# Ledger of designs, part 149: peptides against a protein of PDB entry 4DOW

Target 1, 157 residues: chain A of PDB entry 4DOW
Amino acid sequence: TFSWVGRPLPNRKQFQQMYREICMKINDGSEIHIKVGQFVLIQGEDNKKPYVAKLIELFQNGAEVPPKKCARVQWFVRFLEIPVSKRHLLGRSPPAQEIFWYDCSDWDNKINVETIIGPVQVVALAPEEVIPVDQKSEETLFVKLSWNKKDFAPLPP

## One batch from the design tools (peptide; made by RFdiffusion4, then SolubleMPNN)

Design b2_p30_6_s4 (from b2_p30_6, 15 letters changed)
Fold by OpenDDE base, seed 1:
Structure b2_p30_6_s4 (fold): chain B 157 residues (1-157), chain A 30 residues (1-30)
Amino acid sequence: as target 1 above (157 residues)
Amino acid sequence: MLAVPLSQEELKKINKISREELLKKKEKEK
């Protein structure tokens, strides 16, 4: 179950009510609050790891009947999601914790909040920085580069 | 598509990567 937290933000977008925060209720009765700017895991396919995204906007889409709770996101991509034929362009074998900023517009960046599994920690690193190996880092994803379906590049500003 | 919300513990399991595997990867990168 998802519910909005706080008052709608002022905007002029027809059929859209924007919010800063959403509450996700878990089966155990606990509640998790997710805000714009945080990173989330999105339901993946079959046996694949969840997709990773940064929340850019939270909004209710009033154009739909009934209205749906949605989010606009910046996608990240896992190395294993990159076509095998292109993986060599990285020039190294990344750890499983590494993800890449998806710098392409071919993916729909609007999602239903119902596809959100939960929050995740994502840390940006310089290319020279080594991904930590400790208990805390085991649950953290790291991003150093972007991927635009053609090549890897430094992160966008 | 509908996802099942997970507890923090369940999320940790999904995101957890073996330390041994990480160390092996680091050694290969050196």
Scores: peptide ipSAE 0.367, ipTM 0.789, DockQ to the pose 0.053
Fold by OpenDDE base, seed 4:
Structure b2_p30_6_s4 (fold): chain B 157 residues (1-157), chain A 30 residues (1-30)
Amino acid sequence: as target 1 above (157 residues)
Amino acid sequence: MLAVPLSQEELKKINKISREELLKKKEKEK
């Protein structure tokens, strides 16, 4: 179950009520609050790891019938989501914790919040920085580069 | 498909295994 936290943010977008925070009730009865700017795991294919995204906007879309609780996201991509034929362009074998900023506009960046599995920690690193592999960081994902379907590049500003 | 909310413990391991593997593990533990 997802519910809005707080009052709608002032905006001029027709049919959209924007929020800063949403509450996700998980199976054990606990509640997790997720805010704009945080990172989340999005359900993907059953046999695949979840997608990773940064929440850019939280909004109720009144243009849909019925209204939908939605999010606008910045997508990240896992290495294994990159076509096999292009993985060599990275020039290295990344650790499982590495993700890439998806620098393409071909993906719909609007999601239903019901696809959110939960929050995840994502840390941006400089290309030369080493991704830690200690137990404390095993749940953390790291991003160094962007992927634009053609090549890897430094993170966008 | 709607996401199944996970516990915090599950979220700590979600990035190590596929969702399918995680679900199978949960079913086995029941």
Scores: peptide ipSAE 0.023, ipTM 0.525, DockQ to the pose 0.110
Fold by OpenDDE base, seed 5:
Structure b2_p30_6_s4 (fold): chain B 157 residues (1-157), chain A 30 residues (1-30)
Amino acid sequence: as target 1 above (157 residues)
Amino acid sequence: MLAVPLSQEELKKINKISREELLKKKEKEK
C-alpha cells in the first residue's frame, strides 16, 4: 500500500497533486518513506533484476480515472540491459554494481508507484574513481556514464 | 503492473554483489 506523506505541493499542473514524499507499507506492516530525489528499484520482468530509477516527481494523476499515484523518473540501465552488440563500446567489463544514466526519450518516464519495490542507493562517480568493495558498498549501485543507445558518454551535467 | 514492496533484507539480497566478485573484478582491471 502506498500513501502520500504531507500536504500537496503548489503546482501548475492541471489535475495533478504533487508530493514530496510517499509511504510504502510493507507486508509486515512496517513503513518505508521515499522522497523525490531518491533512487528506487522498479519491478522488472520475471526472473530479471529490477529496473533502477531516480524519482523526479511524485504526483497523483487526476487525469486518470480513477486517479493514480504516479512518479516521474530518470531511468538507469544495467549493463545487461544494453544490447550485446553494443556492450563492447564500453571498452571494459563493468562490475555488476555499475549502472548507466539512460539518456534516451524512448522510455516512458512515468510510472505507477505501485511498481516500486523499494529504495536503493546510487552514487555518481568520476570515470577514474574506483567502485568500492567494502561491506557497506555491496548493496550500492554506481554510475559513471550515460548510455544513449548509440554510445557511452560522460554523465549529463 | 503491481509490485510487492520488499523489506530491506530482501532488497539487500537483490542488490548485494559479492565482495569477492568485486575484488576479483578490480584485480582484473589492473
Scores: peptide ipSAE 0.357, ipTM 0.786, DockQ to the pose 0.052
Fold by OpenDDE base, seed 3:
Structure b2_p30_6_s4 (fold): chain B 157 residues (1-157), chain A 30 residues (1-30)
Amino acid sequence: as target 1 above (157 residues)
Amino acid sequence: MLAVPLSQEELKKINKISREELLKKKEKEK
């Protein structure tokens, strides 16, 4: 179950109410709050790891009947999601923790919040910084580069 | 599709990467 936290943010969009935070009710009865700017895992296909995304907007879509709780996201891509024929462009074998900023507009960046399975920690690193291997980092994803379906590039500002 | 929210433990399990795997990947980058 998902519910809005706080009052709607001021906006001029006719069919949208904007929010800063949403509450996820988990099966054990606990609640997790997720805010705009945080990173989440999105339900993937069977036998595939969840998609990774940054929440950039939370809104109720009043254009639908009934209204839907939605999010606008910035997608990230896992290395294994990149076509085999282009993986060599990275010039290295990345650790499994590394993800890439998806710098394309071909993916729909609107999702139903019902596809969110939970939060995840994503840390941006400079190219020269090494991905840590300690216990605390085992559950953390790291991003150094963007991927635009053609090549890898530095992260956008 | 509708997804069931996961517990923190389940999320950690999904994203957990072994230290050995990380070290091997770093070595290949050198």
Scores: peptide ipSAE 0.297, ipTM 0.753, DockQ to the pose 0.053

Design b2_p30_7_s1
Fold by OpenDDE base, seed 3:
Structure b2_p30_7_s1 (fold): chain B 157 residues (1-157), chain A 30 residues (1-30)
Amino acid sequence: as target 1 above (157 residues)
Amino acid sequence: KAEKAAELRGKLGELLKKQAEKAAAAPPIP
């Protein structure tokens, strides 16, 4: 179950109410609050690992009947989501915890909040910093570079 | 898709709590 936290934010978007925070209720009755700016796992396709995204906006879409709780996101991609023919452009074999900032607009960045699995920790690193592969790092994803379907590049500011 | 996500949320409850706490303490990506 998802419920809005706080009052709607002022905005000019017709039929949209924007929020800063949403509450996710888990089966055991506990609640997790997710805010704009945090990172989340999004349900992928069958037999696929979850997608990774940063929450940019949280909003209720009043144009739909019934109204839908939605989010706008910045996508990240896993190395295995990159075409095989272009993976060599990285010049190294990344650890499983590495993800890349998706610098393309071809992916729809609007999602239903119901597809959110939960929060995830994403840490930005400089190119020279080593990604830890210890037990503690299993819960954390790391990003060093962006991917724009052509090449890898430094992270956008 | 949404139904499957709900199922996974249930299985990851305790892990998600810990991650949320850690994420709140971590600096945001610029």
Scores: peptide ipSAE 0.250, ipTM 0.720, DockQ to the pose 0.786
Fold by OpenDDE base, seed 2:
Structure b2_p30_7_s1 (fold): chain B 157 residues (1-157), chain A 30 residues (1-30)
Amino acid sequence: as target 1 above (157 residues)
Amino acid sequence: KAEKAAELRGKLGELLKKQAEKAAAAPPIP
């Protein structure tokens, strides 16, 4: 179950009510609060690892009947999501914890909140910083670079 | 897709709690 937390944000967009926070109720009855600006795992394709995204907007889409709880996201990509023919452009073998800022507009960045699996920790690092690989950090993802379907580049500001 | 996500949420309950705690303490990326 998903429910809005707090009052809607002031906006003039027709059919949209924006929020800062949403509550996710999980099976054991506990609640997880997710806010704009946090990172989440999104349901992937069959037999694929979940997608990684940053929440940019949380909104109720009143154009749908019934209204749908939606999110606008910034996508990240895993190394294995990059075409095999382009992976060599990285010039190194990344650890499994590394993800890349997806710097393209060809992907729809609107999702239904029901596709959110849960929160995930993402840490930005400078290119020279080493990604820690230990048991405590295994669940943390790290981003150093962007991917624009042509090449890797420094993170956007 | 939404149904599968709900299933995974159920299976990952403990992980979700841990990740939420860590995410709350982590600074956002620029």
Scores: peptide ipSAE 0.253, ipTM 0.718, DockQ to the pose 0.822
Fold by OpenDDE base, seed 5:
Structure b2_p30_7_s1 (fold): chain B 157 residues (1-157), chain A 30 residues (1-30)
Amino acid sequence: as target 1 above (157 residues)
Amino acid sequence: KAEKAAELRGKLGELLKKQAEKAAAAPPIP
């Protein structure tokens, strides 16, 4: 179950009510709060690992019947989501914890909140910084570079 | 699609709960 937390934010969009926070109720009765600006795991396709995204907006889409709780996201990509023919452009074998800022507009950045699995920790690193691969950091994802379908590039400042 | 997400949320929730319990059990570093 998903429910909005707090009052809707002032906006001029006719069919959208924006919120800062959403509450996810899990089967055991526990609640997880997710806010705009946080990183989340999104359900992937069958037999694929979850997608990673940053929440940019949380909104109720009143143009749909019934109204749906939605989010606008900034996508990240896992190394294995990059075409095999392009992976060599990285010039190294990344750890499993590394993700890349998806710098393309071809993917729909609107999702249903029902596809959100949960929050995830994402840490931005400089290209020269080493990704810690110890057991304590296995749940943390790291981003150093962007991917634009053509090449890898440093993250914009 | 939503059902699979719910299942995964359940698993994640269990993990988060375990982490919270572990964090709570960790003595406050003075």
Scores: peptide ipSAE 0.262, ipTM 0.711, DockQ to the pose 0.212
Fold by OpenDDE base, seed 1:
Structure b2_p30_7_s1 (fold): chain B 157 residues (1-157), chain A 30 residues (1-30)
Amino acid sequence: as target 1 above (157 residues)
Amino acid sequence: KAEKAAELRGKLGELLKKQAEKAAAAPPIP
């Protein structure tokens, strides 16, 4: 179950009520709160690892019947989501914890909140910084570069 | 898809809670 936390934010979109925070109730009855600006795991395809995204907006889409709870996201991509023919452009074999800022607009950035698995920690690193590979770091994802379907580049500002 | 997500939430619930706490203390990306 998903429920809005707090009052709607003022916006100019007549049919979209925006929120700062959403509450996700899980099976044991506990609640997880997710806020705009946090990172989340999104349900992937069968036998695929979850997608990674940053929440940009949380909104109720009043144009749908019934109204749906949605999010706008900034996508990240895992290395294995990058076409095989382009992976060599990275010039190294990344650890499993590395993700890339998806710098393209071809993906729909609107999701249903029901596809959210939960929050995840994402840490930005400089290119020269080493990704820690220990048991504690396995739960954290790291981003150094962006991917624009053509090449890797430094992170956007 | 949503159903599968719900299932995963159930399995990963405790881990996700811990991650949320860590994420709140982590430096944000630009």
Scores: peptide ipSAE 0.258, ipTM 0.721, DockQ to the pose 0.774

Design b2_p30_7_s2
Fold by OpenDDE base, seed 5:
Order: structure tokens, then sequence, then C-alpha cells
Structure b2_p30_7_s2 (fold): chain B 157 residues (1-157), chain A 30 residues (1-30)
């Protein structure tokens, strides 16, 4: 189950109530709180790894009946999500922990919070910094570059 | 769809609990 935490944020959108935080209750009854600005794993397609995204907005969509708890996200892409024909543009074989800032507008950036699997740690690194692949960093994802469907580039400011 | 998400959420939840337990069991930094 999902429930809003705190009071709605002031906004002028007629059919949207915005929030800073949402509570996710899991099977054992424990609760995980997720806030705007944090990174999350989103349900992928069948037999595929979860998508990675940064939460930029949390809102209840009152235009739908019944109202839906939604989020606006900034997408990241995994290397395996990049077309095979363009993977060579990276010039290296990335570790499994590397993700890329998706610098395109063709993907819908609105999701249902029910597709959120949970939080994930994402760390930005300079291109020259080494991605640790030890056990301690196994759960952490790292981003060095952006992907705009044409080429890799430094992260946007 | 919802079932898969719930399953994955549960699995991640367990991992997070394990991480928290390890962190709590870690000796304090002197």
Amino acid sequence: as target 1 above (157 residues)
Amino acid sequence: KAELAAKLRGELGELLKEQAARAAAAPPIP
C-alpha cells in the first residue's frame, strides 16, 4: 500500500495535489519512505531488470477516477537498454552498476507509484573516477555520462 | 503486473532489512 506523508504542497494545478514524501508498506508490515529527489527502481518488463529513475515530483492525479498516486521522474538507462548497434560508442565495457542519464523527451516521465519497487542509491562520478565493483558497492549504481539516443556525453549541469 | 511489482518490492525490502541489520551490527568507529 501507498500513502502520502505530510501535507500537500502549495501548487496552482487544478487537479493535482503535490507531496514531498510517500510511504510504501511492504509485505511484512514495514514501511519505506521515499522523498522527492531520491532515486528509485521502477518495475520493468517481464524478465527484464527494473528501470532506474530520480523522483522529481510526487502528486495525486485528481483528473482520474479514482484518483491515482503518481510521480514524475528523470529516467536513467542501463547499458543493456541501449541499442546493440550503438553500444560501441561508449568505447568500453561498463560494469553492471553503471547507468546513464537519459537525455531525451520521448519517454513518458509520469508513472504510477505502484510501479515503484523501492529506493536505490545512485552516485554521480567524474569520467576519470573508477566505479567500485566490490561487494560493499554492489547495491549502488553509478552515473558518469548521459545518453541522448545518438551518443554519450558528460552529465548535464 | 502488480503481482510482479509486489514480489520485487518484497525482495528489495528484505535486502534493505539485511543491510540495515549489518549496519547496526557494525562496530562503532572509535
Scores: peptide ipSAE 0.257, ipTM 0.716, DockQ to the pose 0.198
Fold by OpenDDE base, seed 3:
Structure b2_p30_7_s2 (fold): chain B 157 residues (1-157), chain A 30 residues (1-30)
Amino acid sequence: as target 1 above (157 residues)
Amino acid sequence: KAELAAKLRGELGELLKEQAARAAAAPPIP
């Protein structure tokens, strides 16, 4: 179950009511609050790991019948989501914790909040910084570079 | 798909609570 937290934000978009925070109720009755700006895991396919995204907007889409709770996201990609033929462009074998900023607009960046699995920690690192391999880092994802379907590049501002 | 997501949320509930706490403390990427 998903419910909005707080009052709608000032917004000029027709048919969209924007919010800062959403409450996700899980099976044990506890609640997890997710806010704009946080990173989330989104349902993947079959045996694949969840997708990773940053929440940019939370909104109720009144243009749909019935209205749906939605999010606009910035996508990240895991190394294994990159085509095999392009992986060599990285020039190294990344750890499993490394993800990449998806610098393309070809993916639909609107999702239903029902596809959100939960929050995840994402940390930006400089290229020279080492990704830690301790226990606490096992649950943390790290991003150093962007991927634009052609090559890897430094992170956008 | 929503049903599968709900299942995963249930399975990962405790882990997600910990992740939420850490995520809240981490500075967001611009």
Scores: peptide ipSAE 0.249, ipTM 0.733, DockQ to the pose 0.817; fails the geometry check
Fold by OpenDDE base, seed 1:
Structure b2_p30_7_s2 (fold): chain B 157 residues (1-157), chain A 30 residues (1-30)
Amino acid sequence: as target 1 above (157 residues)
Amino acid sequence: KAELAAKLRGELGELLKEQAARAAAAPPIP
């Protein structure tokens, strides 16, 4: 179950009510709150790792009947999501925790909140910084570079 | 699709609880 937290934000977009926070109830009755600006895991394909995204907007789409709870996201890509033919462009073998800022607009950035699995920690690092590969950080994801379907590039400061 | 997400949320929820428990039990790192 998903429910909005707080009052809707002032918005110029007709038929959309924007929010800062959403509450998701898990099967055991516990609640997880997710806010705009946080990173989340999104349901992937069957038997595949979930997608990673940053929440940009939380909104109720009033143009749909019934209204749906949605989110706009900034996508990240895992190394294994990059085409095999282009992976060599990285010039190194990344650790499993490394993700890349997806610098393309070809992916639909609107999702149903029902596809949100939960929050995830994403840490931005400089290109020269080493990704810690310790057991304590196995669940933390790290981003150093962007991917625009053509090449990798450093993240702007 | 929504059903699979619900299952995964449950799994992640358990992991988060375990992490929180470990963090609460761990001494502060100097």
Scores: peptide ipSAE 0.290, ipTM 0.734, DockQ to the pose 0.238; fails the geometry check
Fold by OpenDDE base, seed 2:
Structure b2_p30_7_s2 (fold): chain B 157 residues (1-157), chain A 30 residues (1-30)
Amino acid sequence: as target 1 above (157 residues)
Amino acid sequence: KAELAAKLRGELGELLKEQAARAAAAPPIP
């Protein structure tokens, strides 16, 4: 179950009510609050790891009947989501915890909140910084570079 | 699809509880 937290943000966009926060009630009855600006795991395809994204907007889409709770996201990609023929462009073997800022517009960045699995921690690192592999960081994802389907590049500002 | 997500949320919820109990991590990027 998903429910909005707080009052809608002032906006003039027709058929959209924007919010800062959404509450997810999971199977055991506990609640998880997710805010705009946080990172989330999103349901992937069958037998695939979840997608990673940053929440940019939370909104109710009144253009749909019934209205749907939606999100706009900034996508990240895992190394294994990059085509095999392009992986060599990285010039190194990344750890499993590394993800890349997806710098393309060909992916639909609108999702239904029902596809959100939950929050995940993402940390930005400088290219020269080492990704920690200790027990405390094993569930944290790290981003150093962007991917634009052509090459890897420094992170956008 | 939504049903699968609900299942995965349950699993992740348990992992998050375990993670919180183990240690605090660095803050996420802005």
Scores: peptide ipSAE 0.251, ipTM 0.721, DockQ to the pose 0.451

Design b2_p30_7_s3
Fold by OpenDDE base, seed 4:
Structure b2_p30_7_s3 (fold): chain B 157 residues (1-157), chain A 30 residues (1-30)
Amino acid sequence: as target 1 above (157 residues)
Amino acid sequence: KEKLAAELRGKLGELLKKQQELADAAPPIP
C-alpha cells in the first residue's frame, strides 16, 4: 500500500495534489519512504527486469475517478532495451549495472505508484569513471550516458 | 491509465526496438 507523507506542496495544477514523499508499506509490515528525486524500480513485463526511473513528481491525480496516486518519472533504459543494431554505438560492452538516461519524449512518463517495486540506488558517473563491478555494488546501478534512440551521448546537465 | 504506463512503455519500447532493428537491416530478432 502507498500513502502520502506530509502535506501537499503548493502548486497551481488543477486536480493535482503534489507531494514530496510517499510511503510504501511492504508485505512484512516495514515501510519505505520514497522521495522526489530518488530512483525506483518499476514493474515491467513478465520475465523482464524491472524498469528504472527517477521520480520527478509525486501527485494525486484528482482528475481521474477514482483519484490515483501517480508519479512523473525520468525513464532509464537497460542496455538490452537498446536495439541490437545500435548497441555497437556504445563502443564497449557495458556491465549489467549500467543504465542509460532515456532522452526521448515518446514514452509516457506518468506512472501509477502501485507499479513501484521499491527504491534503487543509481549513481551518475563521469564518462571516464569506472563502473565498479563487485559484490557491494551489485544492487547499485550506474549511469554515464543518455540514449535518444539515435546515439549515446553525455548525460544531460 | 497511469497504471498501464509501464506496460505501454514496455510495449512501445519493444516495438521501437524491433522497428529500428528492421530499418537498419539488423540481424534476426531472436
Scores: peptide ipSAE 0.168, ipTM 0.728, DockQ to the pose 0.027
Fold by OpenDDE base, seed 3:
Structure b2_p30_7_s3 (fold): chain B 157 residues (1-157), chain A 30 residues (1-30)
Amino acid sequence: as target 1 above (157 residues)
Amino acid sequence: KEKLAAELRGKLGELLKKQQELADAAPPIP
């Protein structure tokens, strides 16, 4: 289950209460707190790796009955989500831990928090930095570039 | 609808991926 942490943040949106933090209660009764600005795994399709997203906003959507706990996210894509015909534009074979900042607005970036699997560590690297490929770092994802459906580019500031 | 956002993201992503691949494979129309 998910519950808000703290008081609603001041905002001017009529049907939304914004929050900084949400609590996720897991099966063993322990709690994980997730904050705006952190990265999360989002449940994907069966037999596919979870989606990766950065939390931009946490809000309760009062326009729906009953109200829904939602998040606005910045999407990332895995290399296998890039069209086959465009993969050569990277000029290299990326490690499995590399993800790309999705620099397009064609996808809805509002999600239900119930689709969040849990937090994940994402590290931004400069182009010259090496992505460590070892078992100890397999849980960490790395981002060096953005993808805008046309080409790869340096990360947005 | 928001409960299905992750599912919709997946479906839309796959559709767009396929559409782009088809577009790239098609010859230009004069």
Scores: peptide ipSAE 0.173, ipTM 0.722, DockQ to the pose 0.025
Fold by OpenDDE base, seed 2:
Structure b2_p30_7_s3 (fold): chain B 157 residues (1-157), chain A 30 residues (1-30)
Amino acid sequence: as target 1 above (157 residues)
Amino acid sequence: KEKLAAELRGKLGELLKKQQELADAAPPIP
């Protein structure tokens, strides 16, 4: 169950009410608050790892019937989502914790908040920095590069 | 539509992945 936190933000979009924060109620009755700018795991296909995304906007879409709680996101991709023929361009074997900023507009970046599994920690690193492999970092994902379907590049500003 | 966004992202991504792999296997277009 998802519910808005706080008052709608002022905006000029006719059919959208924007918010800064949403509350996710979990099965045990606990609540998790997620804000714009945080990273989340999104339900993927069966038998696949969840997608990773950064929340850019939270909004209720009044143009839909019934109105839906939505988010606009910046997508990340896992190494296994990159075509096999292009993986060599990385020049190394990445750890399982590494993800890449998806620098393309091919995918719709609007999601239903109901597809959010929960928050996740994503840490940006410089290309020369080493990804920690310790136990405390097992739940943390790391991003060093972007992927634009052609090549890897430094992260956008 | 919104509920299917993640699914559509996955399907589209897979399609693009396959397309790129096929393109890489083909000779370059002059």
Scores: peptide ipSAE 0.176, ipTM 0.725, DockQ to the pose 0.033
Fold by OpenDDE base, seed 1:
Structure b2_p30_7_s3 (fold): chain B 157 residues (1-157), chain A 30 residues (1-30)
Amino acid sequence: as target 1 above (157 residues)
Amino acid sequence: KEKLAAELRGKLGELLKKQQELADAAPPIP
């Protein structure tokens, strides 16, 4: 179950109410608050790892009947999502914890909040920094580069 | 429509991945 936290933000967009925070209720009765700017795991296909995304906007879409709780996201991609023919462009074998900023507009960046599995920690690193492979960081993902379907590039943000 | 966004991303991503692999594997058109 998802519920808005706080009052809607001032917005001039018709039929969209924007929020800064959403509350996710888990089966154990615990509540997790997720804010704009945080990273989340998004439900993928059954046999695939969850997608990784950064929350850019949280909004209720009043243009739909019934209104839906939605989010606009910045997508990240895992190394295995990159075409095999292009993987060599990285010039190294990445650890399983490395993800890439998806620098393309071909994917819809609007999601239903119901597809959010939960928050995830994503750490941005400089290209020269080494990704820690420690057991304590198994839940932490790291981003160093962007992927634009043609090549890898320095991280934009 | 929005509930399908993650699914559509997956499908589109896979299709694009396959298309790029096929395009790269194809011999240069003379």
Scores: peptide ipSAE 0.171, ipTM 0.723, DockQ to the pose 0.024; fails the geometry check

